# Designs tried in a protein design run: peptides against a protein of PDB entry 5HOI. Part 34

Target 1, 351 residues: chain A of PDB entry 5HOI
Amino acid sequence: FRYMPFSPAGTPFGFTDRRYLTMNEVGYVSTVKNSEQYSITVSFFDVGRFREYHFEDLFGYDLCFLNEKGTLFGQSKTGQIQYRPHDSIHSNWTKIIPLQAGERITSVAATPVRVIVGTSLGYFRSFNQFGVPFAVEKTSPIVALTAQNYRVFSVHYSQFHGLSYSLSELGTSSKRYYKRECPLPMSLPNINSDMKKDANLDYYNFNPMGIKSLFFSSYGDPCIFGSDNTLLLLSKWRSPEESKWLPILDSNMEIWKMSGGKETTDIHVWPLALAYDTLNCILVKGKHIWPEFPLPLPSEMEIRMPVFVKSKLLEENKAILNKKNEIGADTEAEEGEEDKEIQIPVSMAAE

## One batch from the design tools (peptide; made by RFdiffusion4, then SolubleMPNN)

Design b1_p10_5_s1 (from b1_p10_5, 5 letters changed)
Fold by OpenDDE base, seed 5:
Structure b1_p10_5_s1 (fold): chain B 351 residues (1-351), chain A 10 residues (1-10)
Amino acid sequence: as target 1 above (351 residues)
Amino acid sequence: SELSKKIHAP
């Protein structure tokens, strides 16, 4: 297993010279290869609130985290990190994270008040927004990070124990755990099923955990979106005994429903954020499961517990169609095999 | 939604 640099909703280069380093509800960060250099662009969805900016990257940043106040960059091999405020009032700062032999920065996160660095050896490093260090903790190997305000959601990987997660709060003087290295019930990429499409091999090599993104919801709940295209939300995390992962959206099921019950292989959900009861996402059309350039406009997808079975919905719709045909028996209209769209019952839209 | 009330119930 190889620890790869992870950024929320980051895309591979593939066969191109450009990729997204990260994207979320705030915007998207792209990088373009130019010989031995990179050009980075920080773009925003709210063009009235934020100004797009560019800079030359001589370090080859492969880690990124975007928030409403700035962008954190990292170089996984060298340990360099850079924070760039979006405003011109605050200065950029750069720091080198000390790395051991073979250690990599695997993920970075930034809020308006905290910077977090996680490594392949499980070093968890916390800073304020000005790069002043608070603490260094040794954990299980970190594979992904996200943060909101003072809260950090970390994903860990062990070859022996698989995926685990922590939920912590980084106060001024102390770290509090709500959850500490608890099992994460996320499915890992199935190499045998997912790699039947050459397009997925590039993504697996880029992101072997299949974590497309992780974020906090607008209510402050940890969310993760894996290779199975299911959005998991950590409910009741304040109550250690009651805390559970909820599969709040099967995006493959929602695409199937939107397609009138047709199996589509060319539409993919790319997660950005969870705002209330809606997944903000990019609907990717094409061969790759990740967005290409230019970036499509974000779409909203309502969260729905995956309580419906495709086979039952198909059987129920066939039974409804057969009953309609038994009542209409007198007109021999040769209505050809038109691809009859599955009517989704209206009752599923109102709860 | 009723779902959000169940998810975000303390």
Scores: peptide ipSAE 0.026, ipTM 0.716, DockQ to the pose 0.030
Fold by OpenDDE base, seed 2:
Parts: structure tokens; C-alpha cells; sequence
Structure b1_p10_5_s1 (fold): chain B 351 residues (1-351), chain A 10 residues (1-10)
């Protein structure tokens, strides 16, 4: 196992000179290799609210976090971080994070009020938006970070204990834990089953944990989207005893439903954010499970608890078709039983 | 939704 730099919804280079460093509901950050340097572009979905900008990166930033006020960049090996406000009013700032021998920055997060740096040795470093340090804490090794306002969702990995998570609030004077290194019930990538396709191997080498993204919902709930393409939401996190991970969307099941019950292997969900009851995502078409260039427009996918079994839905549709045929309803469509669009029961529309 | 209220309850 190697600690790799993680950014939310970041993509590998693959066979290309370009990748997405990060993407979310605000926009997407791309980097292009130009000989020994990189050109970074910060693009936005709301082109009326934000102006796209670019700059030359001489450091080779491999970590990124985008928010509504700025972009945080990091270099995992050197410990350099840079914050770039989207506005021209506030200055960019750069800082070097002190790293021990073999230590890497594994993830960075930024909100309008906080900057967070996590490392492979479990150093959790907090700053304000101007790069003024608050604290250094040693935790279990950090593999992923996200943050919203003062809240931080951190994912930790131990070879002995697997995945854990913390949920904390970074006040002005103190850090509060809502959850501290609790077990994270996310499946790790299955090397033996998933690596049969070269495209999945490249992604696994880029992201060994298979965490496609993590974010806070619009309601402020921690969300994580793993290699199993299931969106997990941490419900009732304010109540330590009642808090639980909910599988609120099986995106493979939703793609199967959208395909009329056909098994598809060329459509993939790439998560951006959870806005209310909809997963904002990129529908990726092709061989790679990640978006290529140009980026497709975002799509919305309604959250649904995975309570349906494919076999039962197929049996129920066969039974409905057989009953229609018995009632002498002129079903002019002689299309074979297997190709008929699955009627999904409307009762799982989000009330 | 009733689901949203149950999921996002504090």
C-alpha cells in the first residue's frame, strides 16, 4: 500500500497529458503537463458568478480543493501549499508544510474560513483562510479530507484497523469532535475482481482507497462515494449513539434502471456533490470510470435507498405483461420480453 | 420529503 495524494473527484492522467485535480458543484480544476511545468485552469459551472482563470504551475501541484471563494493547491512531496482566491481583491499566499522523512501531504481541504492539511503520518494541520496556523494534531494516517465552513470530515487508514473517519469542528479556540476515528463501513476496491480491466488498474494505482469523492451535503451531512459506486451519508451525527451511515444511492442500480433494466458497462457515475435530495454528478460514457476532456455537463440523480432487487423487478414486470396479455389489451409491441422497459414503481419517488 | 427529514434530522 502507498499513500497517494487525494483530492475530491480528482482523475488520473491515464494515457493523457491532462487530468482533473478536483471537481465539485462549484467547478473543476484541470492541469496539463507542459514539459517540466504544468498549466492549471480553474473552471466554474456558474459562468455568470465566476470567471475562469489559469496560471503556470512550476511546483507540480497534485492536491487540490475548490470552494466558492478560492482554490487550495498542494504538492504532496515538497509540502508546498498555495491558496488562490477567485477574486483579485485578496492575494494568493504560499506556505511550506514541514514534512518528516517519507511523510506526504495526502489531502487538503479549504473553506472560506479554514485550511486543513492532512498527512500520511496523521498530522492534521489547521489554518485560517490567510494561512495563519491554529493547531497541529497527530491522528491516524489521513487519506482524505473535506470541509464545509468550520466542519471537517477526515478519513483515516490503518493497515491494522482499516478505514476510520472523524467529524470535527474547528472553532476559533478549540477543536470539537462529533466523531473521532470511528470505523468507516466502506468497502475497499477488490483488486482481484475490478483489475480485470486495465482502466480500473490505472484508477486503483491513482486512488488505492477507491474514494471517488467525499463532501458535505447541502444540509451539512458527511457524504462519501466509494469504488462500489454507493453514496454513503452520515445521518444523525450530532447524536453519537444514533449516528449511522446510510446507503442513500446505489448509482449502479440507478444506471441499470435508467437503461431500462439493461446491464451497461460503459456508463459511470462520477460524484460531485449532494444538493438536497439529488446527487450532482457527471455521467461518464466510455471505457474509463472517470470523466475525460471535455467535461460533460453535470447531471442530477435522485437519491433512493437501495431496497429493490433486480430479479424481483424483472419478475414483477413479466407478471404485469402476462396479465395484460390475458386481458386482451392489444400490446402491439411484439418486442421480445427481455428488451421491455422496466416499470419502476413510482412509490420510491422521494416524498 | 419524509425520507429527507429522516436522513437529515439533527
Amino acid sequence: as target 1 above (351 residues)
Amino acid sequence: SELSKKIHAP
Scores: peptide ipSAE 0.028, ipTM 0.720, DockQ to the pose 0.030; fails the geometry check
Fold by OpenDDE base, seed 1:
Structure b1_p10_5_s1 (fold): chain B 351 residues (1-351), chain A 10 residues (1-10)
Amino acid sequence: as target 1 above (351 residues)
Amino acid sequence: SELSKKIHAP
């Protein structure tokens, strides 16, 4: 296993000179390779609130986290991090994170009040928004981070125990754990099934955990979107005994519904954020499961518990069609079999 | 929704 740099909704280069370092509800950060240099652009969805900016990257930043106040960059191998406020009133700052031999920064996160760095050896480093260090903690190896305000959602990996998660609050004087290295019931990419497509191999090499993104919801609940395209939400995390992961959206099922029950392999959900009961996402069309350039406009997808079985829906629709054909024996309308959209019953859309 | 209340209940 190799620890790869993770950023929320980051994309690989693939066969291009361009990729997204990160994207969320605020915007998207792109990098373009030009020889030995990179040009980074920070773009926003709310063009009335924010102005796009760019800069030359001589370090090859491979980690990024975007928030409403600034962008955090990191270089996984060198340990360099840079915070760039969106507002010119605040100065950029750069710091080198000390790394041991073979250690990598695996993820970075930033809020308006905290900067977090996680490493492949499980060093959890916290800073304020000005890069002043608070603490260094040794945890299990960190593979992903996100943060909202003072809260941090961290994903850890052990070769023996698989995926775990922590939920912590970074106060001024102390770190509080709500959850500490608890099992994360997320499916890992299935190398044997998914690697039959070269495009999936490229993505797996970029992101071997298959975590497309992780974020906090608008309510402050940890969310994760894995390779199975299921959105998991951590419910009741304030109550240690009641806390559970809820599969609140099967995006493959929603795409299947949107396609009239046709199996499509060229439409993919790319998660950005959860705002109330709506997943903000990019609907990706094409061979790659990740968005290319230019970035499509975000789409909204209502969360729904995956309680429906495709096979039952298909059987029920076949039974309805057979009954219609038994009643309709008198009208010779040879309307071709192919394009009968599965009418999803309105009751199945409301549950 | 009732689902939202069940999900986001503290």
Scores: peptide ipSAE 0.028, ipTM 0.717, DockQ to the pose 0.029
Fold by OpenDDE base, seed 3:
Structure b1_p10_5_s1 (fold): chain B 351 residues (1-351), chain A 10 residues (1-10)
Amino acid sequence: as target 1 above (351 residues)
Amino acid sequence: SELSKKIHAP
């Protein structure tokens, strides 16, 4: 096993010279390889609020985190990080994170008030938005980070214990834990089943944990989207004994519903953010499970607990069709075979 | 939604 650099919703190069370093509700960061250098573009969905900018990357940044105030870049091997405010009022800063032999930066996160660096040896490094260090903590190996305001959601990996998570708050004087290295009930990629498609092998080599993204919801709840395409939300995290992961969306089930109950293999959900009760995502069409260039417009998907069984819905629809045909046998209405739209029972509009 | 109330309950 090797620790790979992780960024939220980052994509592999695949067979191309370009990839997304990260994407979320704010925008998307792309990098294009040009010989020994890279060209980085920071693009935004709200083009009225933000101006796209570009720069040459001589370091080969492989880590990125985008927020409303700036972009954090990192180089996993060298330990270099750069913060670039979107506003020209604030200066860019660069820092080298000291790495031990074989240590890698595995993830970075930035908020308007905090910068966080996690490593393959479990060094958790915190800074302010100006790169002033607060603390260094030793944790289990960090594989992913996200942050919102003062809160940090960290994912850890142990070969013996699998995935764990922490939820912490980085105050001015101290770190508070709400959750500390608790088991994360996320499914890991199944190497034997999923690897039969070459496109899945490329993605697995890029992201062996299968964490497509992790973010905080608009309500400040930790969210994670794994290789199983299920959105997990950490509910009741303020009450440690009541805290639980909720599967709030099976995106494969939602795609199946949107397709009129047809099995589709060419549509994929790529998660960006959870805004209220809606997953902001890219609907990826094609062979790759990740978005290519150009980036499609974001789509919205309403969150729904996966309480339905496909087989039962198909049986119920067959029973309705059979009843219609039994009643219709007395009336010569050639209603054409085409409208095999699965009537999903209306009762599950989430009020 | 009832789901939202269950998710975001304190």
Scores: peptide ipSAE 0.027, ipTM 0.717, DockQ to the pose 0.030; fails the geometry check

Design b1_p10_5_s2 (from b1_p10_5, 3 letters changed)
Fold by OpenDDE base, seed 5:
Structure b1_p10_5_s2 (fold): chain B 351 residues (1-351), chain A 10 residues (1-10)
Amino acid sequence: as target 1 above (351 residues)
Amino acid sequence: SKLAELIHAP
């Protein structure tokens, strides 16, 4: 296993000179490779609220986190980080994170009030939005970070213990844990099934954990979207004994429903954020599971607990069709069995 | 939604 730099909804270069460093509900950050240099562009979905900007990157930033106030960049090998406010009122700042031999920055996160750096050795470093350090903590190796306000959701990996997570609050005086290195019930990429397509191998080499994104919901609940395309939400995290991961959306099931019950292999959900009861996402069409350039407009997908079994829905629809044929409608429409759209009962969409 | 109520129910 190799620790790779992770950013929320980041994409690989593949065979191209460009990729997304990160994307979320605020916008998307792209980088273009030109010889030994990189050009970074910070773009926004709300073009009325924010102005797109670009800059030359001489460091080769491979980590990024975007929020409503600024963009955090990081270089996984050198330990350099840069924070760039979106406004011109606040100055950019740069800092070098001290790294041990073989240590990498694996993830960075930023809120309007906190900057967090996680490493492959499990160094958790916290700063304010001006790069003033609060603390350094030694945890299990960090593979992913996200943050909202003062709260941090961290994902950890051990070869012996698998995936774990922490949920913490970074106050002014101390760090509080709501959850500390608890088991994370997320499926890892299945190399034998998922790697049958060359396009998935490139993504696995870029992101071995298969974490497409992680974020906080609009209600402040930790969310994670893995390689299985299931959105997990941490419910009741304020009550340690009641806290549980809920599979609130199977995006493969929703794509299957949207396709009239046809198995589609060329449509993919790329997660951005969870706003109320809707997953903000990019619907990716094509060979790659990640968005290409130009970026499609975001789509909304309603959250639904995966309580439906495809086989049962197919059997129920066959039974309905057979009953209609017994009621003597002599319309010899020889439409082949493969093209019959599954009518999903509207009652299942409206509750 | 019923799901939001289930998620956010105390």
Scores: peptide ipSAE 0.028, ipTM 0.730, DockQ to the pose 0.029
Fold by OpenDDE base, seed 3:
Structure b1_p10_5_s2 (fold): chain B 351 residues (1-351), chain A 10 residues (1-10)
Amino acid sequence: as target 1 above (351 residues)
Amino acid sequence: SKLAELIHAP
């Protein structure tokens, strides 16, 4: 196993000179490789609120986190981090994170009030938005981080125990745990089934955990989107005994529904954020499961518990069609080959 | 919504 730098919804280079370092509801950060340097662009979806900016990266930043106030960059090997406010009022700052031999920064996160750095040795480093350190904690190896306000969602990996997660609050004087290294019931990528397509091998080499993204919902609930394309939400996290992961969206099922029950292999959900009851995402068309350039416009997908079985829906629709044909046998109506749209049962609107 | 109740139930 190799610890790779993880950023939320980051994409591989593939066969190109370009990739997304990160993307979320705020925007997307791209990097272009130019010989020994990189050209970074920070772009925004709300072009009225934010101005796109660009800079030359001489360090080869491979970690990124975007928020409403700034962008955090990191270099996994050197330990360099840079925070760039979007406004010109606040100054950029750079810091070197001390790394042991073979240690890597595996993930970074930033909020308007906190900067977090996680490493392959499980060093959890916290800073304020100005790069002033608060604490260093030793945890299990960190593979992913996200943060909202003072809350941090961390994903850990052990070769013996698999994936775990922590949920913590980074107050001024202390760290509080709501959850501490609890089992994360996310499916890991299956190398034998998923790697049959060369495009999936490139993604697996980039992201061995298959975590496409992790974020906090608009309500402040931890969310994770794995290689199985299921959105998991941590419910009841304030009550440690009642806290559970809910599969709130099977995106493969939703794409199947949107396709009128046709099996599609060229449409992929790329998660950005969860806003209320909608997954903000990129609908990726093509061979690659990740968005290429230019970035498509974001789409919204309503969250729904995966309670429907495809086979049952197909059988029910076949039974409806057979009944129509039995009734239609007495009337010579040449009802043309109307597109056999599967009547997806009106999913109970989440009232 | 029933889902919001499932998610946000204390």
Scores: peptide ipSAE 0.028, ipTM 0.740, DockQ to the pose 0.029; fails the geometry check
Fold by OpenDDE base, seed 2:
Structure b1_p10_5_s2 (fold): chain B 351 residues (1-351), chain A 10 residues (1-10)
Amino acid sequence: as target 1 above (351 residues)
Amino acid sequence: SKLAELIHAP
């Protein structure tokens, strides 16, 4: 196992000279390799609110976090971080994070009020938005971070204990834990089944944990989207005894429904954010499970608990068709049975 | 939505 730099919804280079460093509801950050340097572009979905900007990256930033106020960059090996406000009124700042031998920055997160750096040795470093340090804490090895306002969702990995998570609040005077290194019930990538396709191997080498993204919902709930394409939401996290992970969307099931019950292997959900009851995502068409260039427009996918079984829906649809054919014996329209769109019961679509 | 109520119920 190798700790790899993680950024939310970041993509590999693959066979190209370009990739997305990160993307979310605010926008997308791309990097293009130009010999020994990189050109970074910070692009936004709301072009009326934000102006796209670019700069030359001489450091080879491999970590990124985008928020509404700025972009945090990090270099996993050197420990360099840079915060770039979107507004030119505020100055960029750069800092070197001290790393031990073999230590890597594994993830970075930034909010308008906090900067967080997590490492492969489990150093959790917190700063304000100006790069003033608050604290250094030693945790289990950090593999992913996201943050919203003062809250931090961290994913940890141990070879002995697997995946765990923490949910914390970074006040001015103290760190509060809502959850501290609790088991994370996320499926890891299955090397034996999924790796039969070269494209999945490349992605696994880039992201060994298969965490496509993690974010806070618009309601402030921690969300994670794994390699199984299931969106997990941490419900009731304020009540430690009642807190649970809810599978709020099986995106493979939703793609199957949207295709009229056809098995598709060339459509993939790439998660951006959860806004209310909708997953903001990129619908990726092609061999790769990640978006290429140009980036497609974001799509919305309504969240739904995965309660349906494909086989039952197919049987129910066949039974409805057979009943209609028994009642309507006089209409000779042999419209081929196989291509009829599965009517999902409206009762679960409207509630 | 009922799902939002189930998720976000205090």
Scores: peptide ipSAE 0.027, ipTM 0.733, DockQ to the pose 0.030
Fold by OpenDDE base, seed 1:
Structure b1_p10_5_s2 (fold): chain B 351 residues (1-351), chain A 10 residues (1-10)
Amino acid sequence: as target 1 above (351 residues)
Amino acid sequence: SKLAELIHAP
C-alpha cells in the first residue's frame, strides 16, 4: 500500500498531459503539464457568479480543494500549501507544512473559515482561512478529508483495521468529535477482479482506496462514494448510538435502469455533490471511469435506496415476454430478441 | 421526500 495524494473527484493524468485536481458543485480545477511547470485553471459551473482564472504552478500541486470563497492547493511531498481566494480583495497566502522523513500530505480541505491538512502519519493540522494555525493533533493515518463550515469529515486507514472515519467540529477554542475513528463500511477496490482491465489499474495506482469523492450534503451529512459506485450517507451522526451509514444510491443500478436493463461497461458516474435528494454528477462515456477533456455538463441523479434485485427484474421480464409469446403464436414477427428494452415497472420507479 | 424524511428524521 502507498499513501497517495487525495482530492475530491480528482482524476489521473492517464496518457495525457492534463488532469482534474478536484471537482465539485462549485466547479473544477485542472492542471496541464508544460515541461517542468504546470498551468492551473480554476473553472466554475456558475459563470455568472464566478470568473475563471489561471496561474503558473512551479511547485507541481497534486492536492486541491475548491469552495465558494477560494481554492486550496497542496504539494504532497514538499508540504507546500497555497490558498487562493476567488475574489481579488483577499490576498493569496503560502505556507510550508513541516513533514517528517517519508511523510506526505495525503489530503487537504478548505472552508470559508477553516483550512485542514492531513498526512500519511496521521498529523491533522487546522488553520483559519488566513493560514493561522489552531492545533496539531496526531490521529490514525489520514487518506481523505472534506469540510463544510466548521465540520470536518476525515477518512483514516490502518493496515490492521482498514478504513475508519471521524466527524469533528473545529470551534474557536477546541475540536469536538461527533465520531472518532469509527469503522467505515466502504468496500475497498478488489485488486484481483477489477485489475483484469488495464484502465482500472491506472486509476487504482492514482487512488488505491477507490474513494472517487467525499463531501457534505446540502443538509450537512457526510457522504462518500467508493469504487463500488455506491453513495453512502452518514445518518443521525448527532446521536452516537443511532448513527448509521445508508446506501442511498447504487449508481451501477441506476445506469443499468437508464440503459433499459442492458449491461453497459462504457457509462460511469463521477460524483460531484449531493444537493437535497439529487446526486450532482458527471456521466462519463468511454473506457476510463473518470471524466476527460472537455468536461461534460453535470447531470442530476435522484437518490434511491437499492431495494431492487436485478436478477429478479430480469426473471419477471422474461416471464412477461414468455407469456406474450404464448398469446402471440400466430404473428411470425421474428423481431430479434437482442433489442428488447427491459420495461422497468412504474411501481418500481415510485418506490 | 420520503427518503429525506428517513435520512433526516431525528
Scores: peptide ipSAE 0.028, ipTM 0.729, DockQ to the pose 0.029

